# Peptides against a protein of PDB entry 6J07: the designs that were tried, part 110

Target 1, 107 residues: chain A of PDB entry 6J07
Amino acid sequence: GQRGWFCGSVSQDLRQFWVAEGGTISDPRAADFLFSCDASHPDTLRIYQSLDYIEDNATVFHAYYLSAVANAKIKNSVALGHFILPPACLQKEIRRKIGSFIWEQDQ

## One batch from the design tools (peptide; made by RFdiffusion4, then SolubleMPNN)

Design b2_p29_2_s3 (from b2_p29_2, 14 letters changed)
Fold by OpenDDE base, seed 3:
Structure b2_p29_2_s3 (fold): chain B 107 residues (1-107), chain A 29 residues (1-29)
Amino acid sequence: as target 1 above (107 residues)
Amino acid sequence: SYRSSVTFPLTLENLRDALSTIERLRAAA
Protein backbone atom coordinates (compact mmCIF):
# COMPACT_ATOMS: atom_id res chain seq x y z
CA GLY B 1 0.00 0.00 0.00
CA GLN B 2 0.89 3.66 0.18
CA ARG B 3 2.70 4.18 3.44
CA GLY B 4 3.81 7.66 4.31
CA TRP B 5 6.18 9.16 6.83
CA PHE B 6 5.64 12.72 7.95
CA CYS B 7 8.09 15.20 9.34
CA GLY B 8 6.90 17.10 12.38
CA SER B 9 6.74 20.15 10.14
CA VAL B 10 3.71 18.74 8.31
CA SER B 11 0.30 19.86 9.53
CA GLN B 12 -2.23 17.46 10.92
CA ASP B 13 -4.63 18.50 8.16
CA LEU B 14 -2.34 17.16 5.46
CA ARG B 15 -1.76 13.97 7.40
CA GLN B 16 -5.50 13.52 7.76
CA PHE B 17 -5.96 14.05 4.03
CA TRP B 18 -3.38 11.36 3.34
CA VAL B 19 -5.24 8.91 5.55
CA ALA B 20 -8.63 9.93 4.18
CA GLU B 21 -7.37 9.13 0.69
CA GLY B 22 -6.34 5.65 1.75
CA GLY B 23 -2.80 6.22 2.91
CA THR B 24 -1.25 4.89 6.08
CA ILE B 25 1.38 6.40 8.32
CA SER B 26 4.60 4.57 9.10
CA ASP B 27 8.17 5.08 10.21
CA PRO B 28 10.65 6.30 7.60
CA ARG B 29 12.17 2.89 6.99
CA ALA B 30 8.85 1.31 6.03
CA ALA B 31 7.41 4.33 4.23
CA ASP B 32 6.76 4.51 0.50
CA PHE B 33 6.67 8.31 0.65
CA LEU B 34 8.54 10.73 2.86
CA PHE B 35 6.82 14.08 3.36
CA SER B 36 8.20 17.25 4.87
CA CYS B 37 7.51 20.97 4.81
CA ASP B 38 10.94 21.98 6.06
CA ALA B 39 14.26 20.68 4.81
CA SER B 40 15.90 22.14 7.91
CA HIS B 41 13.60 20.41 10.39
CA PRO B 42 15.47 17.93 12.61
CA ASP B 43 13.19 15.09 11.49
CA THR B 44 13.99 15.75 7.84
CA LEU B 45 17.67 16.24 8.50
CA ARG B 46 17.79 12.77 10.01
CA ILE B 47 16.40 11.42 6.74
CA TYR B 48 19.03 13.24 4.69
CA GLN B 49 21.71 11.82 6.95
CA SER B 50 20.44 8.26 6.63
CA LEU B 51 22.30 5.70 4.58
CA ASP B 52 19.24 5.01 2.46
CA TYR B 53 19.05 8.63 1.41
CA ILE B 54 22.77 9.02 0.85
CA GLU B 55 22.69 5.98 -1.40
CA ASP B 56 19.80 7.47 -3.41
CA ASN B 57 17.32 4.89 -2.18
CA ALA B 58 14.99 7.46 -0.66
CA THR B 59 13.35 10.70 -1.74
CA VAL B 60 11.76 13.41 0.36
CA PHE B 61 8.75 15.23 -1.04
CA HIS B 62 7.29 18.52 0.06
CA ALA B 63 3.94 17.87 1.71
CA TYR B 64 2.46 20.74 -0.29
CA TYR B 65 1.96 18.05 -2.93
CA LEU B 66 -0.95 16.77 -0.86
CA SER B 67 -2.47 20.21 -0.71
CA ALA B 68 -2.12 20.54 -4.46
CA VAL B 69 -3.85 17.19 -4.98
CA ALA B 70 -6.64 18.15 -2.60
CA ASN B 71 -7.26 21.37 -4.50
CA ALA B 72 -6.86 20.03 -8.02
CA LYS B 73 -9.82 19.62 -10.33
CA ILE B 74 -8.03 16.65 -11.83
CA LYS B 75 -5.79 14.90 -9.34
CA ASN B 76 -3.63 13.39 -12.09
CA SER B 77 -2.66 16.89 -13.16
CA VAL B 78 -0.40 17.29 -10.15
CA ALA B 79 3.16 16.22 -10.90
CA LEU B 80 4.76 14.59 -7.88
CA GLY B 81 8.20 15.17 -9.31
CA HIS B 82 7.80 18.89 -8.92
CA PHE B 83 7.67 18.44 -5.17
CA ILE B 84 11.01 16.79 -4.51
CA LEU B 85 12.49 18.47 -1.46
CA PRO B 86 16.29 18.49 -1.53
CA PRO B 87 18.54 19.36 1.39
CA ALA B 88 18.60 23.04 2.23
CA CYS B 89 22.28 23.33 1.43
CA LEU B 90 21.53 22.60 -2.23
CA GLN B 91 18.43 24.71 -2.68
CA LYS B 92 20.12 28.03 -3.44
CA GLU B 93 22.07 26.60 -6.35
CA ILE B 94 19.01 24.71 -7.56
CA ARG B 95 16.93 27.88 -7.59
CA ARG B 96 19.64 29.63 -9.56
CA LYS B 97 19.87 26.99 -12.26
CA ILE B 98 16.38 25.48 -12.39
CA GLY B 99 14.09 28.02 -10.77
CA SER B 100 11.98 28.47 -7.67
CA PHE B 101 10.19 25.52 -6.14
CA ILE B 102 6.45 25.17 -6.70
CA TRP B 103 5.62 25.46 -3.01
CA GLU B 104 7.40 28.80 -3.03
CA GLN B 105 5.60 30.01 -6.14
CA ASP B 106 2.14 29.17 -4.87
CA GLN B 107 2.65 30.74 -1.48
CA SER A 1 13.57 6.70 -5.06
CA TYR A 2 10.00 6.09 -3.93
CA ARG A 3 7.32 3.44 -4.20
CA SER A 4 4.06 3.69 -6.11
CA SER A 5 0.58 4.42 -4.84
CA VAL A 6 -2.70 3.23 -6.30
CA THR A 7 -4.72 5.88 -4.50
CA PHE A 8 -2.76 9.03 -5.17
CA PRO A 9 -2.02 10.13 -8.74
CA LEU A 10 1.34 8.46 -9.13
CA THR A 11 1.27 7.94 -12.87
CA LEU A 12 4.05 6.86 -15.16
CA GLU A 13 4.36 10.48 -16.18
CA ASN A 14 4.80 11.53 -12.57
CA LEU A 15 7.46 8.90 -12.09
CA ARG A 16 9.34 10.02 -15.18
CA ASP A 17 9.09 13.61 -14.09
CA ALA A 18 10.44 12.75 -10.67
CA LEU A 19 13.41 10.92 -12.14
CA SER A 20 14.09 13.77 -14.51
CA THR A 21 13.94 16.23 -11.65
CA ILE A 22 16.40 14.20 -9.63
CA GLU A 23 18.80 14.25 -12.55
CA ARG A 24 18.46 17.99 -12.91
CA LEU A 25 18.96 18.51 -9.20
CA ARG A 26 22.09 16.39 -9.24
CA ALA A 27 23.46 18.29 -12.21
CA ALA A 28 22.73 21.62 -10.56
CA ALA A 29 24.48 20.68 -7.32
Scores: peptide ipSAE 0.259, ipTM 0.780, DockQ to the pose 0.098; fails the geometry check
Fold by OpenDDE base, seed 4:
Structure b2_p29_2_s3 (fold): chain B 107 residues (1-107), chain A 29 residues (1-29)
Amino acid sequence: as target 1 above (107 residues)
Amino acid sequence: SYRSSVTFPLTLENLRDALSTIERLRAAA
């Protein structure tokens, strides 16, 4: 199975969808996927401050990915890479150079 | 980086896209 960690900012519905699709929920150290809906949430900030993240061994994804998968005609047509959630302090520069985040475009 | 090569209903292409995006973000930051 695939192990996921969820920030407190992520709804229970999305967590349930993850499990329904075969995922399990674990602590962030054991998780393969880290999901958050808020880069400024204390849970997510702790991830950004962790050694795993600082050493580029962890990536946080916006949980909107799961919503996109749920709504997609073909589940694997949704690109996970579009949902990388960087620290808030980097987002402005990223928007300038790469463009608005997909979860912002869809809102 | 990406923690696992085993992905949620994802193809290898999606994984590659994720890694590519990470690289772009790192370069942009």
Scores: peptide ipSAE 0.257, ipTM 0.780, DockQ to the pose 0.106
Fold by OpenDDE base, seed 5:
Structure b2_p29_2_s3 (fold): chain B 107 residues (1-107), chain A 29 residues (1-29)
Amino acid sequence: as target 1 above (107 residues)
Amino acid sequence: SYRSSVTFPLTLENLRDALSTIERLRAAA
């Protein structure tokens, strides 16, 4: 399935694109994919504080993935793994070891 | 879990690699 949860930080346009492509919208606990545009948004912070996330059973993705897919000439060239949105406390170290996040490069 | 199949094209290998890296970083922090 393609059930998605969206943080309040995600635009309505991206939500509509998700639905137009066959996705549905659900609460976080039932969702297959969690989308956010802000690791510091209260909605996203509640995910990071949940037991499911702490136990590594949940993943938050930056919603810019949907924009990248919509605009890509080759759709399968967009790797979802490059859009993992970790808690703010990890981002500095990740940038040091891996590089800047893709959504930061395009904004 | 919060993972399943999707209709969007994606690379599972890159997803797994990224998740593994983040989990290791979280453990080291």
Scores: peptide ipSAE 0.214, ipTM 0.749, DockQ to the pose 0.115
Fold by OpenDDE base, seed 2:
Structure b2_p29_2_s3 (fold): chain B 107 residues (1-107), chain A 29 residues (1-29)
Amino acid sequence: as target 1 above (107 residues)
Amino acid sequence: SYRSSVTFPLTLENLRDALSTIERLRAAA
């Protein structure tokens, strides 16, 4: 399926783009993709606290991925894996070992 | 596990690598 959940931090424009590309919007439990623009947003925090996430059955992606796809000459040139949005407590260590997140470079 | 079907073009290899890294970091936290 192409079901997506969106944190309240995600703009309506990006949601509309998702739908325009064939996606549907659902609750977090039914969603195949979870999008957020803010790891500290209450909506996103609820995901991180969920059993599904704790058991590694859920992944949150930064919604900037959708913007990157929309702006890319070649849509498949945008790697979804680069847009994983981990909890804030992990981001510092990730930046130390891997570097700044893509959305931080462009925003 | 990654629960999804492909909606947008993506590189599965990059996804796996990123998830593996985060899983290791989470385990170490």
Scores: peptide ipSAE 0.195, ipTM 0.746, DockQ to the pose 0.115

Design b2_p29_2_s4 (from b2_p29_2, 14 letters changed)
Fold by OpenDDE base, seed 5:
Structure b2_p29_2_s4 (fold): chain B 107 residues (1-107), chain A 29 residues (1-29)
Amino acid sequence: as target 1 above (107 residues)
Amino acid sequence: SYRSSVTFPLTLENLKDALKTIEELKKKA
């Protein structure tokens, strides 16, 4: 499916790109993809606190993935796995063990 | 259609498993 939910932290440009590429926008419960630019945004926090997420039936991705895809010469060269957006409480340890997130490197 | 965790093997749990593996490798180094 191509149903996507977007946190309020995601720019309208990225939302429009998603739609232009054939995606649709839906509520988080029906969405196949969940996008956010801020793990601490209230919209995203509600996802992390949901039963679907707690039961590992949902994954949040950083919306910068869409920007990377838009700018990539080969779209499938962008690895979605690099853009998993975990809760803020886990990010510090992830940075320590793996390194800075891609969206942080481009800042 | 499926939620992202069903469509892709990319979940927070998978990420945690990867972190565990990295930690184990660091101990051997």
Scores: peptide ipSAE 0.049, ipTM 0.539, DockQ to the pose 0.089
Fold by OpenDDE base, seed 4:
Structure b2_p29_2_s4 (fold): chain B 107 residues (1-107), chain A 29 residues (1-29)
Amino acid sequence: as target 1 above (107 residues)
Amino acid sequence: SYRSSVTFPLTLENLKDALKTIEELKKKA
């Protein structure tokens, strides 16, 4: 299945889109995908502190991915890999070496 | 695990590896 967990920072609209596309919403442990819009949100921080994440068995994605998919005119044009949401402590370095995140460009 | 091998094909490790590669390339440039 396609089970997703959503940080409290994610809008209800994006959650509804996920469900409309056939996804279900679950707790972080059961989820296949973890979505957040704020790396500093307490919900997301708890994920970063989890063993699954620390052991690199989990990835948090920025929920803006769902917005991009919803608005995509070309199927498979949105790459999930562009929406990895790392802990805040790593974001500065990433911006320096790679550039600003996609979700920041549309703000 | 199921998450790391199937559900989560892209991980923070992948991102870190990419960053290391970029850094190495910059040193050689």
Scores: peptide ipSAE 0.048, ipTM 0.528, DockQ to the pose 0.067
Fold by OpenDDE base, seed 2:
Structure b2_p29_2_s4 (fold): chain B 107 residues (1-107), chain A 29 residues (1-29)
Amino acid sequence: as target 1 above (107 residues)
Amino acid sequence: SYRSSVTFPLTLENLKDALKTIEELKKKA
């Protein structure tokens, strides 16, 4: 499905785009996709601290994915996998081993 | 519920495993 939850850090424009593309907005427990623009935002931290997330049954994505899709000439040219938003501690490890995230490069 | 893994089989565990694989390949190359 296309049920999405949005952290308070995500703009209303991106939320509206999600709905315009056929998505619905729900609470995090019912959502299939979790979007955030800030891994340190209290809303996102509550997700990271939940049992579902700790047990690896949930993934948080950076909402910049939606912006990239909105601006892309080909809708399916943007890979969602590039926008996984891990907790801050893991982000540091990824930057050290792989490099900066896509949303950081575009900002 | 496995909502994220069922829809998109991308989790933190998968990402961590990928990082380990990449690191090993870089050492071998």
Scores: peptide ipSAE 0.050, ipTM 0.536, DockQ to the pose 0.104
Fold by OpenDDE base, seed 1:
Structure b2_p29_2_s4 (fold): chain B 107 residues (1-107), chain A 29 residues (1-29)
Amino acid sequence: as target 1 above (107 residues)
Amino acid sequence: SYRSSVTFPLTLENLKDALKTIEELKKKA
């Protein structure tokens, strides 16, 4: 299934879209996908500080992915991998290695 | 539970390098 957790930084509209596309909403421990719009939000920070995340058993995605899917003419053209949302302390190096984040490009 | 992305816009080589970098940075963070 598609079980998603949402940071408080994610709008209700994006959550509703997730559900409309067949997803369910769950707590972080049960979720398959973790969505956030703010790496500095307390909810997201708690994820980054969790053992699951530290041990590389979890990934946080920017919820802009859902907006991109909703607005895409070809939905499968939106790659989830573009929307990995790392902790702020890692973002500079990631930009250096793989480029600017897509949600920054689409501003 | 293990949570992972379904698809990546990266080659296997690029993914390996990126993940290696992230893991190393996590150790320092």
Scores: peptide ipSAE 0.025, ipTM 0.536, DockQ to the pose 0.101

Design b2_p29_3_s1 (from b2_p29_3, 12 letters changed)
Fold by OpenDDE base, seed 5:
Structure b2_p29_3_s1 (fold): chain B 107 residues (1-107), chain A 29 residues (1-29)
Amino acid sequence: as target 1 above (107 residues)
Amino acid sequence: EKAELLEKLLKELTEKIEKVIAKRKERNA
C-alpha cells in the first residue's frame, strides 16, 4: 500500500477508492502521493509553497488519476505524468505547448 | 509532431516523478 495526502478539494469517493485499493492517508510530508482537484485550493497552495515542492522533492497529482485507474482494464497503462497538477501560474503555458489537461477533456 | 513531443515530455516527466517518489520513500523508511 502507498501513502497519500488529499487536498480538501478531493471528493470522499476518490479517497475511499484509494483506501479500498490498499492505500493509507497521511500528512503531506509522509505521503508518497499528493492528490488535489484544485490548484488554487488553500491546501494545495501550501504544498506549492513548501520547501519540499520548491526543491523538487514533491509532486502534486490531479485526483482524476484515481478515476482513470479505476476505469482502466490494465492499471499499469495509466501514466502518472498525464496527471501532474502544476501551479495555476504555469498551467496556461503548459496548455499552450502541450494541450489541455486530461481531466479537462471529455471521454 | 505535437503528439510525438507530448509523448517524449510525458516520458521525461514520468521518470522524474519516479525519482521523486523513490526519494520520498527512502527518507520516510
Scores: peptide ipSAE 0.356, ipTM 0.808, DockQ to the pose 0.558
Fold by OpenDDE base, seed 2:
Structure b2_p29_3_s1 (fold): chain B 107 residues (1-107), chain A 29 residues (1-29)
Amino acid sequence: as target 1 above (107 residues)
Amino acid sequence: EKAELLEKLLKELTEKIEKVIAKRKERNA
């Protein structure tokens, strides 16, 4: 099984989908995957400030990944890399250089 | 150019993510 942590910004529907797919919910330290829908949410901010994250041992993903997986004809077609949720302070620069995030395009 | 840069970035990020997840799984096993 895969363990996931969810920011309070993530809807219950997406959490339920995770569990329905065989995932479990855990605290950030024990989680394999960290999901959030808001880089400015206090829960997510605490992740960004954690040693795990600072030392590059943690990655935060936008929970829209789960929605994409749920709606994908082929689950493997959804690339997790597209759903990295960086701190807000970096997002503006990333948009300038690379473009809008996928969750912004589909919302 | 932009598309190419994005693809490269995504590839690198994917590889990094896989390592991070693997490390976390190992730590918490």
Scores: peptide ipSAE 0.355, ipTM 0.810, DockQ to the pose 0.573
Fold by OpenDDE base, seed 1:
Structure b2_p29_3_s1 (fold): chain B 107 residues (1-107), chain A 29 residues (1-29)
Amino acid sequence: as target 1 above (107 residues)
Amino acid sequence: EKAELLEKLLKELTEKIEKVIAKRKERNA
């Protein structure tokens, strides 16, 4: 199974979808995936400040990934890499080079 | 040009993500 942690910014619906797809919910240390909808949320900020994240042993994903998977005809067609949620300080530069994030385009 | 850059970055990020997740699964097994 896949273990996920969810920031308080993530809706209960997306959490329920995760569980319905066979996932479990855990604390950040035990989680395989870290989901958030807000890089500025205190929960997410604590992740960015953790040793796991600083040492590149953790990745935060925007929870919109789960919504995209739920709506996709082919689930594996949704590229997880498009849903990496970096700290706010990096987002501006990324937008400049690559463009708006996918969750910003679809909202 | 952006498309090519994005494809390259996505590939690199995907590989990194897979390694990170694998390591996390290993330590938490």
Scores: peptide ipSAE 0.359, ipTM 0.810, DockQ to the pose 0.503
Fold by OpenDDE base, seed 3:
Structure b2_p29_3_s1 (fold): chain B 107 residues (1-107), chain A 29 residues (1-29)
Amino acid sequence: as target 1 above (107 residues)
Amino acid sequence: EKAELLEKLLKELTEKIEKVIAKRKERNA
């Protein structure tokens, strides 16, 4: 099974989709996937400050990934790498180098 | 060209992320 943690910024609908697809919800330490919709949300900030994240043993994904999966004809066609949600302080530089984030394009 | 670079970078990131997730699954098993 796949264990996920959800920031308070993530809608209940996306959480329900995760569970409906066979996922479980857990605390950040036990989670395989960390989902957020807001890099500035206190929940997400706590993740960025955690040892797991600092030591590069955790990745935060934008929960829009789940929406993309839900809408995709082939679930595996959606790449996780496109949905990395870095700290706000890094987002400007990332946009400059590689372009806007996918969730921003679809908004 | 920029699009190609983006795809390469994203692919690399995806692979790295998958490794991280795998490690997390292993440690939390």
Scores: peptide ipSAE 0.364, ipTM 0.812, DockQ to the pose 0.613

Design b2_p29_3_s2 (from b2_p29_3, 13 letters changed)
Fold by OpenDDE base, seed 1:
Structure b2_p29_3_s2 (fold): chain B 107 residues (1-107), chain A 29 residues (1-29)
Amino acid sequence: as target 1 above (107 residues)
Amino acid sequence: SKLEELERLLAELTERAQRIIARRRERNA
């Protein structure tokens, strides 16, 4: 099964959805997926500061990805790349290139 | 076009993420 880590900023509903879909919850090092709803949350900041992340062996996704998956009409129609949650210091430049993040549009 | 450029970037980001996830799965297997 898929292993995921969740920042404290992620709602219980999204965590429960992950588990209901067959996922398990683990610590960051053991997780395949790292989910957060807040790039400035202390939990997420610790990920950005980890060796895994700075060595490009980790990525953080906005947990809204799970909502998109839940509402998707076609399997695999939700692109992971659209839900990458970079550090706050990089978000301005990314918005300039690709526009507003999807979670900002829907909220 | 701008749309094609965005789609290409999105695909590249998706592939990068998938590679990272795959490496993590292998590491933690």
Scores: peptide ipSAE 0.560, ipTM 0.892, DockQ to the pose 0.609
Fold by OpenDDE base, seed 4:
Structure b2_p29_3_s2 (fold): chain B 107 residues (1-107), chain A 29 residues (1-29)
Amino acid sequence: as target 1 above (107 residues)
Amino acid sequence: SKLEELERLLAELTERAQRIIARRRERNA
């Protein structure tokens, strides 16, 4: 499915790209993809606090994923795992294990 | 190598994310 939810931190340009690529915008419950540009934004925090997320039935992606898809020479070369946006409290430990997030490098 | 280990980890994270998305599709279908 192409149902996505967008945190208020995501630019209108990225939202428009999602729609232009055939995506639809939905509430978090109905969305397959959850996009954010700020783990500390109230919208994103509500996701992290939701039962869906706590029970591992939701994942938040940094919306920079969409920019990467738009700019990729090979669309399938963009891996979702590179763009998982975890809660701020976990980011330090994750950086230790896998390095800096992609959105921190090219943003 | 460390790079190869990171690539494998990222692949696993990708697979996990894809499974979650798939479950959400099923739930909301």
Scores: peptide ipSAE 0.560, ipTM 0.893, DockQ to the pose 0.638
Fold by OpenDDE base, seed 2:
Structure b2_p29_3_s2 (fold): chain B 107 residues (1-107), chain A 29 residues (1-29)
Amino acid sequence: as target 1 above (107 residues)
Amino acid sequence: SKLEELERLLAELTERAQRIIARRRERNA
């Protein structure tokens, strides 16, 4: 099974989908996947400020990834890299270089 | 091209994420 952590900004529907697909919900330390819908949410900020994240041992994904997976016609066709949710302080620079994030376009 | 550059970047980000997830899975196993 896969262990996931969810920021309070993530809807119950997406959490339920995760569990329905065989996932479990855990604290950030024990989680394989960290999901959030808001880089400025206190829960997510605590992740970004953690030693685990600072040392590149953690990454945060936008929970829209789960929506994409749910709606994908081909399983495993959704690329994780498209859904990395960086700290807000980095997002402006990223948008400048590569454009808007997927979740900003398809919300 | 810019599109190719973006695709390459996204691929790299995907690989990075997969490595992190794998390490986390191992340490928490």
Scores: peptide ipSAE 0.561, ipTM 0.894, DockQ to the pose 0.630
Fold by OpenDDE base, seed 3:
Structure b2_p29_3_s2 (fold): chain B 107 residues (1-107), chain A 29 residues (1-29)
Amino acid sequence: as target 1 above (107 residues)
Amino acid sequence: SKLEELERLLAELTERAQRIIARRRERNA
């Protein structure tokens, strides 16, 4: 399915793109995809604190994924793993391994 | 190599994300 939840930090344009591509918007529990632009936003923090997330039954993606998809000639070329948005406390460690996040470089 | 390590990490992250999405689809079906 293509049910998505959006943090309040995500622009209306990206939400509209999701819907235009056939996605629907739902609450976090019902959503298959969780999108955010800010790991420190209260909406996103609530996700990180949820049992779903703690038990590895949820993941948060940076909404810039949608922008990348919109701009890609081959949509399948955009790998989800590049757009995982981890809690702020883990981002430093991840940057050490992968460098700056793609949304920090390509914006 | 450094590049190989990065590619492997990204692949693992992608696979993990896909598994989570699949489980959520099954749960919410």
Scores: peptide ipSAE 0.560, ipTM 0.892, DockQ to the pose 0.600

Design b2_p29_3_s3 (from b2_p29_3, 12 letters changed)
Fold by OpenDDE base, seed 1:
Structure b2_p29_3_s3 (fold): chain B 107 residues (1-107), chain A 29 residues (1-29)
Amino acid sequence: as target 1 above (107 residues)
Amino acid sequence: SKLEELKKLLEELTKKAEEVIEKRRRENE
C-alpha cells in the first residue's frame, strides 16, 4: 500500500479515490505522498516550514494528480513531476521557466 | 529545442520526486 497525507484543501472525493485505489491516510511524518490543493493553506504551510521539507526529504504534490490518474488509461502516463506544488514564493519563477502548472491549465 | 528542454526538466523532477517518495517509504518502515 501507499501512505498519503492530505491538506484540508483537498476534497473528500479525492481522498476517497486514494483509499479506493488501495491507499491509506496518515500524518505528514508517516506519509509517502503529501497532497494539497493550496500552497497557501495553513496545513501546507506547516509542511513547507518543517525540517523534513527544508532538508529536501519531502515533496508536496497537487491533489489534481489523483484526478489525472483517475482519467488516464495508463497510470504511468501521468508524470508525477508535473504536479509538484512548490511554495507560493517560488511559483512565479517556475511558471517563467516551464509555463503554467497543469492544474491551472485544466481549470 | 524548448520542448525537449521542458521534457527533460519534467523527467528530472519526476525522478527526484520518486526518489524522495522511496526514501520516505524506507525510513517510515
Scores: peptide ipSAE 0.383, ipTM 0.829, DockQ to the pose 0.654
Fold by OpenDDE base, seed 5:
Structure b2_p29_3_s3 (fold): chain B 107 residues (1-107), chain A 29 residues (1-29)
Amino acid sequence: as target 1 above (107 residues)
Amino acid sequence: SKLEELKKLLEELTKKAEEVIEKRRRENE
């Protein structure tokens, strides 16, 4: 099974999809996947400030990944790296180099 | 090309993310 943590910014629909696909929900320390929809949300900020994250032993993903997986004809076609959610302070520079994040396209 | 560079970067990010997830899975067992 896959264990996931969800920031309060993530909708119940996406959480339900995760569970429906066989995932379980856990606290950040026990989670394999960390999902958020807001890099500035207090829940997510606590992750960024943790030693686990600072030591590069954790990655936060935008929960839009789950939506992309749900809508994909081929689930394996969704690249997880496209949905990494970095701290807000780094996003501007990343957008300059790579372009707007996928989760920003439909907004 | 720039496009190829971006694809390579995203591929590397994906690989790194998967490695982190796998490490966490092992450590949490």
Scores: peptide ipSAE 0.380, ipTM 0.827, DockQ to the pose 0.646
Fold by OpenDDE base, seed 3:
Structure b2_p29_3_s3 (fold): chain B 107 residues (1-107), chain A 29 residues (1-29)
Amino acid sequence: as target 1 above (107 residues)
Amino acid sequence: SKLEELKKLLEELTKKAEEVIEKRRRENE
């Protein structure tokens, strides 16, 4: 399924795209995808503090993934792993290993 | 090489993310 949760930091445009592509919006517990544009937003912080996330049963993705999908000729060309949004405290370490996040490069 | 290491890391992250999504999909159905 395509059940998604959206942090309040995500624009209506991206939410509308999700719905237009057949997705539904749900609470984080029922969601398959968790989208955020701000790792420090209170909504996202609650996810990071949840048991699902702590137990590695949830992943937060930067909502820019949806923008990338919208602009891609082939949807499968956009890899989810490139849009993982880790807690802010880990982002510096991730940047050291992977480099700048895609959503930082294309903005 | 650094390039190979980076590619491997990204592949692992992608694989893990997809596994989590699939698991959540199955459990939420």
Scores: peptide ipSAE 0.381, ipTM 0.825, DockQ to the pose 0.585
Fold by OpenDDE base, seed 2:
Structure b2_p29_3_s3 (fold): chain B 107 residues (1-107), chain A 29 residues (1-29)
Amino acid sequence: as target 1 above (107 residues)
Amino acid sequence: SKLEELKKLLEELTKKAEEVIEKRRRENE
């Protein structure tokens, strides 16, 4: 199964969608997917500060990925890489190089 | 082109993310 962790910034609707699709909810260490809607949320910050993340063994995704999947006709048409949520301190530089994040454009 | 570079970057990011997820899956099982 797919194990996911959710920051407190993620809506209950998206969490319910995850479970409805067969996913389970776990703590960050046991999770395959880490979802957040706010890089500055304390829950997410704790992830960024963890050795697991620092050692590049964890990736945080914007939970909007789930919304995109829910609305997509073909699930595989939603590219996971488009929804990587980096620390806030890096986002400005990333936007400068590659443009606005997809979740910002769709809001 | 810039568009091609962006597509390449996103593809690489997707690949890396999938690798991380798969690694975590194996380690957590």
Scores: peptide ipSAE 0.381, ipTM 0.828, DockQ to the pose 0.650

